# Peptides against a protein of PDB entry 2QAS: the designs that were tried, part 11

Target 1, 120 residues: chain A of PDB entry 2QAS
Amino acid sequence: PPEDLMQYEAMAQDALRGVVKAALKKAAAPGGLPEPHHLYITFKTKAAGVSGPQDLLSKYPDEMTIVLQHQYWDLAPGETFFSVTLKFGGQPKRLSVPYAALTRFYDPSVQFALQFSAPE

## One batch from the design tools (peptide; made by RFdiffusion4, then SolubleMPNN)

Design b1_p10_1_s3 (from b1_p10_1, 3 letters changed)
Fold by OpenDDE base, seed 1:
Structure b1_p10_1_s3 (fold): chain B 120 residues (1-120), chain A 10 residues (1-10)
Amino acid sequence: as target 1 above (120 residues)
Amino acid sequence: DLALWEEILA
């Protein structure tokens, strides 16, 4: 097969990662997500740029899913990563996830799903 | 494998 020097697949993946970023920006806006929308976000926990509670990340050495519905605070969707405060063991912890680390995005309310390839 | 953080599912 001919060699794709344009790397269209990667370009398309990056564009779709932009959907997640845009969705998170909507979630971070005043008023939050419009009901009943809520977000399941799965990411590789060992991907470059991922940071969070060591005990949490150690428990999930491959990937983990966070749910943005009722229990999240100070969502800050940047241009390359987002950060959010979640309760772990009853304590607020900050999690930072690059969009490049994502492997899955899902909004059950409208059955909208995206899958991504992410490095280990 | 998919791992869900149960504490944020509430």
Scores: peptide ipSAE 0.035, ipTM 0.667, DockQ to the pose 0.033
Fold by OpenDDE base, seed 4:
Structure b1_p10_1_s3 (fold): chain B 120 residues (1-120), chain A 10 residues (1-10)
Amino acid sequence: as target 1 above (120 residues)
Amino acid sequence: DLALWEEILA
């Protein structure tokens, strides 16, 4: 078959990443996510642009999943990355994750799932 | 190596 010079598959992937961004923006709005919606977000910890507690990132060198439901603060969904404060060991830690680093998005309340390709 | 941090789970 002919070569796709438009890279439609990549465009589709980017569009799906847009769903995550949109969902996070809803979560960051006043009142947060409508119950019982909550988000499980998995990302490559070594992907470019990922920043957070070094001890945590070192402990999970490949992927890590965070849950945004009742224990998250200052969620800031930007255009290329989002940042959020989560508690680890009882201490608040700031995490910044580019949307390009995501590998999985899941909302258990409605069993909505997305998977993405991310850099190794 | 996938990890879920227990403290951030509901």
Scores: peptide ipSAE 0.032, ipTM 0.652, DockQ to the pose 0.032
Fold by OpenDDE base, seed 5:
Structure b1_p10_1_s3 (fold): chain B 120 residues (1-120), chain A 10 residues (1-10)
Amino acid sequence: as target 1 above (120 residues)
Amino acid sequence: DLALWEEILA
């Protein structure tokens, strides 16, 4: 089979990452996501640009899933990454995740799912 | 991997 020099698959994935970005922007708007929508977001914890509590990231050396439903604060969806505050042991911690680090996106309310390839 | 779910709720 001929080599795809255009890298169409990567283009398609990048386009779909835009859906995640858009969804997070909706989630960050006043009032948050419309009920009952909520998001499960999985990402590679060692991907470039990922930052957060060192102990937490060490606990999940490969990937981890965060849930954006009721217990999240200060969601800030930027153009290349989003950041959000989550509580661990009652203590708020800031997590920053590049969209490129995402491996899964899921909204159980409507069973909408996306899957992505991400750096090791 | 939904392991963090428990951590978030803790």
Scores: peptide ipSAE 0.034, ipTM 0.652, DockQ to the pose 0.030
Fold by OpenDDE base, seed 3:
Structure b1_p10_1_s3 (fold): chain B 120 residues (1-120), chain A 10 residues (1-10)
Amino acid sequence: as target 1 above (120 residues)
Amino acid sequence: DLALWEEILA
């Protein structure tokens, strides 16, 4: 097959990462997500820019999935990463995850799913 | 792995 010098697949992947960013911005708006929408977000825990509790990240050395539905606070979707407060063992902890670190996005309420490659 | 599913969804 001919060479793709435009890198269309990479462009498409970046555009789809934009869907996740947009969804998180909707989630962070006043009132949160419209029920019953909720988000499963999977990311590489060792990817550059990922930050959070060391014990938690060590427990999940490859990928981790978080759920944004009932118990999350201060969701802040930036332009290159989002941060959110979740409770782990009853203690609130802050996670910061670059969009580039994401490997999966899923909203089970409408069975909408995306998958991505992520840097190591 | 799905982390804190039970805690988050409870």
Scores: peptide ipSAE 0.033, ipTM 0.649, DockQ to the pose 0.034; fails the geometry check

Design b1_p10_1_s4 (from b1_p10_1, 3 letters changed)
Fold by OpenDDE base, seed 1:
Structure b1_p10_1_s4 (fold): chain B 120 residues (1-120), chain A 10 residues (1-10)
Amino acid sequence: as target 1 above (120 residues)
Amino acid sequence: DTALWEEILA
C-alpha cells in the first residue's frame, strides 16, 4: 500500500479538535453554553502541556474527564490549549489542557461525540 | 481508563 505523505489522518484529527476549541469558545462567551448543552472532555493527564493539581493528576495517571456544566469559572480557550477553574476538594484550582491531549469530547444533550488519538 | 471527577459533576 502506498504511503500517505500528506498525513491526511492527522489533518482530519486536527480539524476535529477544532470543533472542541470552537465549542469551548462558545462556552466562554457571555451567557455561556445555551441550555441544555454541556461538555464532557476527556484527556490524557500525562500529556505534554497538561497542568493542574498534582494530587488530582497523580490520582488519575491515564485519563480523566471534566464536565463543563454547572461548576466552572474563567474558561479561557486559547488557540492551542484551554484553561478553566474547577473545584477540587472544595477549592478552586486551575486546569490547563492542550487540545492535543484530548481523547474524547461529548455533549450528551444532543449526543454529539468525538474521539481522538492522543499521545501521553 | 477514563475517570470522572465527581466534584465537577455537581
Scores: peptide ipSAE 0.040, ipTM 0.671, DockQ to the pose 0.032
Fold by OpenDDE base, seed 5:
Structure b1_p10_1_s4 (fold): chain B 120 residues (1-120), chain A 10 residues (1-10)
Amino acid sequence: as target 1 above (120 residues)
Amino acid sequence: DTALWEEILA
């Protein structure tokens, strides 16, 4: 088969990552997500640009899933990454995740799911 | 892996 020099699959993946970014921007707006929408976000913990508590990242060396429903604060969706404060053991911790690190996005309220390939 | 969900709620 002919080689795809345009890298259409990667372009399509990036376009779909735009959906996640847009959804997070809605979530970050005043009032948050409209009920009952909530987000399950899975990402590669060792991907470039991922930052957070080292003990937590060490506990999940491959990937982990966070949930944005009732227990999140200061969601800041930037153009290349988002950051959010989550409580672990009752203590707030800041997590920063590039959209490129995402492997899954899911809103169970409407069963909307996206899957992505992420850097190893 | 959804194990972190339980940790977030704890």
Scores: peptide ipSAE 0.040, ipTM 0.659, DockQ to the pose 0.031
Fold by OpenDDE base, seed 4:
Structure b1_p10_1_s4 (fold): chain B 120 residues (1-120), chain A 10 residues (1-10)
Amino acid sequence: as target 1 above (120 residues)
Amino acid sequence: DTALWEEILA
């Protein structure tokens, strides 16, 4: 088969990352996500642009999953990354994750799942 | 290796 010089598969993957961005923007809007929707987000902790508690990122050197349901604050979904405040050991900590670092997105309420290739 | 932070899941 001929080579795809348009790289359509990569375009499709980028479009799917847009779904995550859009979902996070819905979550950040006043009132948050409509019940019972909530989000499981998995990302590569060593990917470029990821920032957060050093001890936590060191403890989980490959991937980490966060849950956006009831215990998150100041969700800020930008165009290239999102940031959110989560509690670790009872202390609020800021986490910043580029969309390019994501490997999994899941909404258990409707069993909607996406998988992505992320830099190692 | 994927990890779930227990305090976030709680």
Scores: peptide ipSAE 0.038, ipTM 0.656, DockQ to the pose 0.031
Fold by OpenDDE base, seed 2:
Structure b1_p10_1_s4 (fold): chain B 120 residues (1-120), chain A 10 residues (1-10)
Amino acid sequence: as target 1 above (120 residues)
Amino acid sequence: DTALWEEILA
């Protein structure tokens, strides 16, 4: 097969990361996501730009999944990363995740799933 | 491996 010097598959993957960004922007709106929509977001914890509680990220050195439904606060979806406040061990902590670090996005309410390859 | 944070799960 011919060489794809345009890297169309990679471009398509990046475009699909835009779906996650758009979904998070909907989630960040005042009323939140329309029920029953909620989001499972999996990311590489060691990916560049990931920041959060050191103890948590050390505990989960590969991938971590967070659920955005009811127990999250101050979701801020930026252009390259999103940040959100979650409680870990009862303490609110800020987690920042670049979209490039994502490996899985899933909305079980409509069984919509995306998977990505995220280098460490 | 994918880890789920138990306290975050709804």
Scores: peptide ipSAE 0.039, ipTM 0.672, DockQ to the pose 0.032

Design b1_p10_2_s1 (from b1_p10_2, 5 letters changed)
Fold by OpenDDE base, seed 5:
Structure b1_p10_2_s1 (fold): chain B 120 residues (1-120), chain A 10 residues (1-10)
Amino acid sequence: as target 1 above (120 residues)
Amino acid sequence: ASLFAGPYVP
């Protein structure tokens, strides 16, 4: 097959990462996500720019999924990464995840799914 | 509605 020098697949992936960013901005707005929407976000825990509690990230050395429904705080969707506070083991923990680290985005309420390739 | 907020690894 002919060589794709335009890297269309990568461009499409980047465009779809924009969907995740937009969805998180909706989730961060006052009132949160409109019911019954909720988000499953999967990311590579060792990807560049991922930040969080060392013990938590060590527990999930490859990838982990977080759920944003009713119990999330200070969701801040930036231009290149988002941060959010979630409760793990009864304690609030802050996670910062670059959009480039994402491998899956899913909203079960409408069965909307996206899958991404993320560097290791 | 679920109040879960935490990690999930299938």
Scores: peptide ipSAE 0.065, ipTM 0.687, DockQ to the pose 0.195
Fold by OpenDDE base, seed 1:
Structure b1_p10_2_s1 (fold): chain B 120 residues (1-120), chain A 10 residues (1-10)
Amino acid sequence: as target 1 above (120 residues)
Amino acid sequence: ASLFAGPYVP
């Protein structure tokens, strides 16, 4: 096939990453997500910009999924990455994940899913 | 409703 020097597919994926960002901004608003909406977010743990507990990230060297439903704190969806506090083993841990690191977004309540090719 | 707050690996 002819070379796509415009990289339209990447552009489209970046646009769709905007959906995730927007959803997270809604989740971060007062009152959180409207029930029963909740988010499964999968990302490459070794992607550039990913930050979190070393032991946790090393435990999941490829990718991991986090769930934002009833127990998440200080969700801060920035323009290029989001950060959130979740409890792992009862201990609050801060994760920072660039949207570019995402591989999957899913809201089971309405079966809305997005898939992405994330850089490693 | 789920109270999951940790990592999930399917």
Scores: peptide ipSAE 0.067, ipTM 0.697, DockQ to the pose 0.205
Fold by OpenDDE base, seed 3:
Parts: sequence; C-alpha cells; structure tokens
Structure b1_p10_2_s1 (fold): chain B 120 residues (1-120), chain A 10 residues (1-10)
Amino acid sequence: as target 1 above (120 residues)
Amino acid sequence: ASLFAGPYVP
C-alpha cells in the first residue's frame, strides 16, 4: 500500500483521545457523571508522565485500569493529563495520567469503548 | 452498579 505521509491513523487516535479528555471534563463538572455513566480507564503504568504511589505502580508494571464511578475525588482533567484521587486499600492516592498513556476507555452503561496504542 | 474506584484486574 502507498505511504501515508499524513499519518491519518495517528491523527485519528489523537482525536479519539480527545473524547476521553472531554468525558473526564464532564466527570469533573459539578454533580459528576450523569448516572448510570461510569468510566473504565486503562493506561500504561510506565508511560512517560504517569505518576502515583510507587508501590501501586510497581504492583501493576504494565497496565492498570481505574474505575471512576462513585468513589473518586478531585478529578482534574488538564489538557495533556488528568489527575484523580482514588482509594486503594482504603487509602486515598493521587494518580496523574497523561492522555498519551491511555490504552483503553470504556463506559459500560452504553457499551462505548475506545482502544489506543500507547508509547512504551 | 458497584461502588468501586481503584485498580480493576480481571
């Protein structure tokens, strides 16, 4: 096949990452997500810019899926990454995840799914 | 819908 010098596939992937960003911005708005919407977000834990508790990230050396439904706090969806406080083992922990680190997004309420190639 | 926030591992 001919060379794609426009890199359309990458453009499309980035556009779809924008869907995740927009969804998180909705989730961060007052009142949170409209029920029954909730989010499963999977990301590469070793991707550049990912930050969080060392022990937690070490426990999940490849990918981690977080669930944003009823128990999340201080969701801050920035332009390049989002941060959120979640409880792990009953303790609140802060995670920061670049959108570029995402590999999967899923909203079970409407069976909406996205999959991404993330940098290693 | 379960109350859940955190890592999900199948």
Scores: peptide ipSAE 0.066, ipTM 0.688, DockQ to the pose 0.198
Fold by OpenDDE base, seed 4:
Structure b1_p10_2_s1 (fold): chain B 120 residues (1-120), chain A 10 residues (1-10)
Amino acid sequence: as target 1 above (120 residues)
Amino acid sequence: ASLFAGPYVP
């Protein structure tokens, strides 16, 4: 096949990352996500820009999945990354994750799934 | 639905 100098696949992937950003913005709005929607978000823990508790990130050196449903606080979806407070072992912890670090997005309520390539 | 916040390991 001919060489794709436009890099359409990369553009499409970036557009799909935009879906995650938009979904998180909906989740951050007053009232949160409409029931029964909830989000499973998987990301590379060593990707550039990922920030969180060292003990937690060390426990998951490759990637980890977080769930945004009933227990999350101060969700802040920015333009390049989002941050959120979750409880791990009963303790509130703050995570900051660039959208570029995502590898998977899933909403079980409607079986909507996305997969992404992320930096190693 | 489950009250979950944290790492999910299937």
Scores: peptide ipSAE 0.065, ipTM 0.688, DockQ to the pose 0.203

Design b1_p10_2_s2 (from b1_p10_2, 5 letters changed)
Fold by OpenDDE base, seed 3:
Structure b1_p10_2_s2 (fold): chain B 120 residues (1-120), chain A 10 residues (1-10)
Amino acid sequence: as target 1 above (120 residues)
Amino acid sequence: QSLFAGPYVP
C-alpha cells in the first residue's frame, strides 16, 4: 500500500479527540449535560500525564472507564487534559486525564461512540 | 436513569 506521509489517520484521531474535549466543556457548563446525555470515558491509566490516587490507578493497571452522569464534581476540561472529582468506594477522588490517553468515548443516550489509539 | 460515577469495568 502507498506510504501516507501526511499521516491522515493521526490527524483524524486528534480531531476526534477534540470532540471529547468539546463534550466535556458542555458537561462542565452551568446545568451540565442535557438529559439524558451522559459520558463513558475510557483511558489508559499508565499514559503520560494521567494522575490520580495511587491505589485507584494501581487497581486498574491497563485502562479504566469513568462515567459522568449525576455524581461528578469540579469538572475542569482544559486544553490538553481534563480533571474531575468522582466517588470511588464512597470517597471523592480527583482524576486528571490527558486527552491523548483516551481510548474510548461513548454517550449511550444517542449511541455515539469514538475509539482512539492511545500511546502506551 | 441509573446514577453512576466512578470506575466501570464491563
Scores: peptide ipSAE 0.063, ipTM 0.678, DockQ to the pose 0.199
Fold by OpenDDE base, seed 5:
Structure b1_p10_2_s2 (fold): chain B 120 residues (1-120), chain A 10 residues (1-10)
Amino acid sequence: as target 1 above (120 residues)
Amino acid sequence: QSLFAGPYVP
């Protein structure tokens, strides 16, 4: 079989990461996501660029999933990463996650799912 | 309202 020297799969993955970025920008807009949409975002906690409380990240050594529905604050979707404040154990924690660290994106309201390969 | 954050998505 012929070799794909264009690396189309990687290009497609990058394009789909753009969907996540766009969705997060919608979530960050005034009023938030249109109900009943909400987001489940899974990422590799040890991926380059991931930052947050060490104890929290250590609690989830491989992956963790955050849910953006009603209880999230200061969502800031940048061009290469997003940051958000969520409560864990009743305490607010700030997370910064590069889009490249994502492994799954899911909106259960419409059963829309994306999966990604992320370096760890 | 969802307060969940963890390693698993059902």
Scores: peptide ipSAE 0.065, ipTM 0.685, DockQ to the pose 0.395
Fold by OpenDDE base, seed 2:
Structure b1_p10_2_s2 (fold): chain B 120 residues (1-120), chain A 10 residues (1-10)
Amino acid sequence: as target 1 above (120 residues)
Amino acid sequence: QSLFAGPYVP
């Protein structure tokens, strides 16, 4: 097949990562997401730019999914990554995840799903 | 509605 010098697939993936960013910005706004919308976000835990507690990330050496529904704090969706505080074992922990590290986005309320390729 | 804020491994 002809060589795609435009890299359209990568461009499309990047655009769709923008959907996640936009959704998170809505989630971070006052009042949060309009119910019953909530977000399942899966990412490669070893991807560049991912940061969080070692004890947490070590439990999930490949991928982990976080759920943003009722119990999340200080959601900060930046332009290249987002940060959020979630409770694990009753303790608040901060995660920072680049959008480039995402492998899956899902909103069960409307069954909207996106899949991405993410480098390790 | 599930009150879940944490990791979920499929």
Scores: peptide ipSAE 0.064, ipTM 0.685, DockQ to the pose 0.207
Fold by OpenDDE base, seed 1:
Structure b1_p10_2_s2 (fold): chain B 120 residues (1-120), chain A 10 residues (1-10)
Amino acid sequence: as target 1 above (120 residues)
Amino acid sequence: QSLFAGPYVP
């Protein structure tokens, strides 16, 4: 088979990552996500650019899923990464996750799911 | 087989 020098699959993947970014921007807007939409976001914890509490990331050495539904604060969806404050064990913690680190995105309300390949 | 974290993980 001829070699795909355009790397269409990668381009499509990047476009789909854009969906996550757009969704998070909606979630960050005043009023938050329109009910009943909520987001399950899975990412590789050791991916470049991921930052957060050492103990938390150590607990999930491969990947972890965060849920943005009822309680999330200061969601800041940037162009390359997003940051958000969530409570883990009752303690508020700040996470910063590059979109490139994502492996899954899911909105149960409409059963919308995306899967991504991320650096190991 | 995702590891869930957050205030409202099922």
Scores: peptide ipSAE 0.056, ipTM 0.688, DockQ to the pose 0.234

Design b1_p10_2_s3 (from b1_p10_2, 5 letters changed)
Fold by OpenDDE base, seed 1:
Structure b1_p10_2_s3 (fold): chain B 120 residues (1-120), chain A 10 residues (1-10)
Amino acid sequence: as target 1 above (120 residues)
Amino acid sequence: PDLFAGRYQP
């Protein structure tokens, strides 16, 4: 098979990661996500740039899924990563996740799903 | 699947 020197698959993946970024920016806007939209975001916890409570990340050595619906605060979607405050065990914790670390994005309200290959 | 706090567990 011919060699793809353009690396179209990677380009397409990056474009689709842009959907997640755009969705999070909508979620961070005043008023938050329009009901009934909510987001399931799965990421590799050991990927470069992922940061959060050590005890929490240690409990999920491969992947974890966070839910942005009713209990999220200070969502800050940057250009390369987003950060958000979520409660774990009743305690607010700050997570920072590069979009490159994502492996899954899902909005159950409209059954919109994306899957990504992310490095460990 | 179970949702608790901000974490999802299938």
Scores: peptide ipSAE 0.039, ipTM 0.647, DockQ to the pose 0.218
Fold by OpenDDE base, seed 4:
Structure b1_p10_2_s3 (fold): chain B 120 residues (1-120), chain A 10 residues (1-10)
Amino acid sequence: as target 1 above (120 residues)
Amino acid sequence: PDLFAGRYQP
């Protein structure tokens, strides 16, 4: 079969990552997500641009899933990455995650799921 | 699954 020089599959993946970005922007708006919507976001912890507490990231050398429901603060969804403060063991921790690092997005309230290819 | 504040791990 002919080679796809347009890289349409990559374009489609980027478009789907846009859904996550849009959802996070909704979550960051005043009032947050409309109940009962909440987000499970999985990402590669060693992907370029991922930053957070070393002790936390060390516990999850491959992937980590964070939950944005009732306990999240200062959600800042940028154009290439988002940052958010979450509590782990009662302590607030700041995470910064590029959208390119995502491997899974899930909203259990409506069973909406997306999967992405992320660099190893 | 293990759900602790802010994180989820199956």
Scores: peptide ipSAE 0.038, ipTM 0.645, DockQ to the pose 0.217
Fold by OpenDDE base, seed 5:
Formats: sequence, C-alpha cells, structure tokens
Structure b1_p10_2_s3 (fold): chain B 120 residues (1-120), chain A 10 residues (1-10)
Amino acid sequence: as target 1 above (120 residues)
Amino acid sequence: PDLFAGRYQP
C-alpha cells in the first residue's frame, strides 16, 4: 500500500482534538455545560506536559479518566493544555493536561465519543 | 461508568 506522506490521519486527529478544546471552553463558560451534558476525559498520565499530584498520578501509571459534571473548579482550557481542579479524598487537586495527551473523550448524555492516539 | 471524587471508577 502506498505510503501516506501527508499524514492525513494525524491531521484528522488533530482537528478532532479541537472539538475537545472547544467543548472544554464551553464547559468553562459561566453556568458550565448545558444539562445533562458532562464529560469523561481520558489521558495518558505519563505523557509530556501532564502535571498533577504525584500520589494521584502514581495510582494511575498508564491512563486516568476524569469526569467533569458537577464537581470541578477553575477549569482553564488553554490553547495547548487545560487545567482543572478536582477533589480527591476531599482535597482539591490541580491537574494540567495537554490536549495531545488525551486518548478518549466521551459525553454520555448524547453518546458522543472520540478516541485518540497519544504518546506514552 | 461510576464517578468517585471526580475520577472514573471502572
């Protein structure tokens, strides 16, 4: 089979990562997501640029899924990464996740799903 | 899916 020197698949994935970014920007707007929309976001915890509590990330050496529905704070969707505060064990923890680290995006309310390949 | 403390629990 001919080699795709244009890397169209990567282009497509990158375009779809834009959907995640846009969705998070909507989630960060006043009032949050329109009910009943909520987001399941899975990412590679060891991917470059991922940061968070070491104890938490250590529990999830491969992937971690966070849920943005009712209990999230200070969602800040930047252009290359987003950050959000979630409570773990009653303690607020700040996570910073590059969009490039994402492997899954899911909104159960409308069964909308995206899957991405991400570096280890 | 199950939610606990903002993280997914399989």
Scores: peptide ipSAE 0.037, ipTM 0.650, DockQ to the pose 0.231
Fold by OpenDDE base, seed 3:
Structure b1_p10_2_s3 (fold): chain B 120 residues (1-120), chain A 10 residues (1-10)
Amino acid sequence: as target 1 above (120 residues)
Amino acid sequence: PDLFAGRYQP
């Protein structure tokens, strides 16, 4: 097959990462997500720019999925990464995740799913 | 799969 010097697939993936960013910005707006929408977000825990409690991240050496539905706080969707506070074992933890680290996005309320390749 | 407030893991 001919060589794709335009890198269209990478462009398409970046555009779809923009969908996740936009969805998180909706989730961060006053009132949060419109029910019953909620988000499952999977990311590579060792990807560059991922930060959070070491004890938590060490339990998930490859990928981790977080849920944004009922119990999340201070969701801050930036331009290159988002941060959010979630409870793990009853304790609040702050996570910061670059959009480039994402591997999956899912809203089960409407069965909308995306998959991405992520840096190692 | 395990599911609680912040985490989902199949």
Scores: peptide ipSAE 0.039, ipTM 0.651, DockQ to the pose 0.216

Design b1_p10_2_s4 (from b1_p10_2, 6 letters changed)
Fold by OpenDDE base, seed 2:
Structure b1_p10_2_s4 (fold): chain B 120 residues (1-120), chain A 10 residues (1-10)
Amino acid sequence: as target 1 above (120 residues)
Amino acid sequence: ETMFAGRYVP
């Protein structure tokens, strides 16, 4: 098969990362997501630009899945990354995650799933 | 293998 020098698949995946960004912007709006929608977001914790408490990221050296349904605060979806406050072990932690670090996005309410390859 | 909200999910 011919070599794809345009890298169309990579461009398509980047476009689909935009779906995650748009969904998070909906989640960050007043009132949050329309029920019963909620988001499972998986990302590589060692990817460039991921930031959070050292103890937390050290505990999860590969991937982490967070749930955005009810127990999240101050969701701030930027253009290249989002940040959110979640509780781990009962303690609030602030995470910042570039969209490029994502490996999975899932909304179980409508069974909408996206998967991405994110280099470490 | 996924770490999910502080717990392991196979």
Scores: peptide ipSAE 0.063, ipTM 0.713, DockQ to the pose 0.226
Fold by OpenDDE base, seed 5:
Structure b1_p10_2_s4 (fold): chain B 120 residues (1-120), chain A 10 residues (1-10)
Amino acid sequence: as target 1 above (120 residues)
Amino acid sequence: ETMFAGRYVP
């Protein structure tokens, strides 16, 4: 089979990562997401640029799924990564996740799902 | 309110 030197699949994935970024920007707006929309976001915890409490990331050595529904704070969707504060064990913890680290995006309210390949 | 953190399990 011919080699795709244009890497169209990667382009398509990057375009769809843009959907996630846009969705998070909506979620970060005043009032948050319109009900009943909420987001399940899965990412590789060891991917480059992922940062957070070491104990938390150690608990999820491969992938972690977070939910942005009612209890999240200071969601900051940047151009290359987003950060958000969530409570784990009653303690607020800040996560920073590059969009490139994402492997899954899901909004169960409308059953909208995206999957991505992410680096180790 | 629901707060969830999941781990990948193959």
Scores: peptide ipSAE 0.062, ipTM 0.691, DockQ to the pose 0.301
Fold by OpenDDE base, seed 1:
Structure b1_p10_2_s4 (fold): chain B 120 residues (1-120), chain A 10 residues (1-10)
Amino acid sequence: as target 1 above (120 residues)
Amino acid sequence: ETMFAGRYVP
């Protein structure tokens, strides 16, 4: 089979990661996400650029999922990563996650799902 | 298999 020197698969993955970024920007806008939309975001916790409390990340050495629905604060979706405050065990924690670290995106309200290949 | 804030999510 011929080699794909254009790397179309990588281009497609990057484009789809853009969907997540756009969705988070909508979530960060005044008023938040329109009901009933909410987001399940899964990422590799050891991926480059992932930042958060060590005690939290150590509990999830491979992947963890966060939910953006009713309890999230100060969502800041940048161009390469987003940061957000969530409660874990009742305590607010700040997470910073590069879009490149994502492995899954899901909006149950409309059953929209994306899967990504992310580096370890 | 997905880990979410102290619980398993399929």
Scores: peptide ipSAE 0.060, ipTM 0.721, DockQ to the pose 0.278
Fold by OpenDDE base, seed 4:
Structure b1_p10_2_s4 (fold): chain B 120 residues (1-120), chain A 10 residues (1-10)
Amino acid sequence: as target 1 above (120 residues)
Amino acid sequence: ETMFAGRYVP
């Protein structure tokens, strides 16, 4: 079979990452997500551009999942990455995650799930 | 294995 020089699968993956970006922008708008929608976001902690407390990231050397429901602050969904403040062990932690680092997106309220290929 | 907020998620 001929080789795909257009890289359509990569384009499709990028489009799906756009869904996450759009969802986060909805979440960041005044009033937040409409109940009962909430987001489970899984990402590679060692991916380029991921930043946060070193103790937290070292605890999750491969992947970690965060939940955006009722306890998140200062959600800032940029064009290439988003940042958010969450509590871990009762302490607020700031995370910055490029969309390229994502491996899973899930909204349990409607059972909507996306999976992504992310660099190791 | 997925780690979430300090707990294991299958």
Scores: peptide ipSAE 0.062, ipTM 0.717, DockQ to the pose 0.242

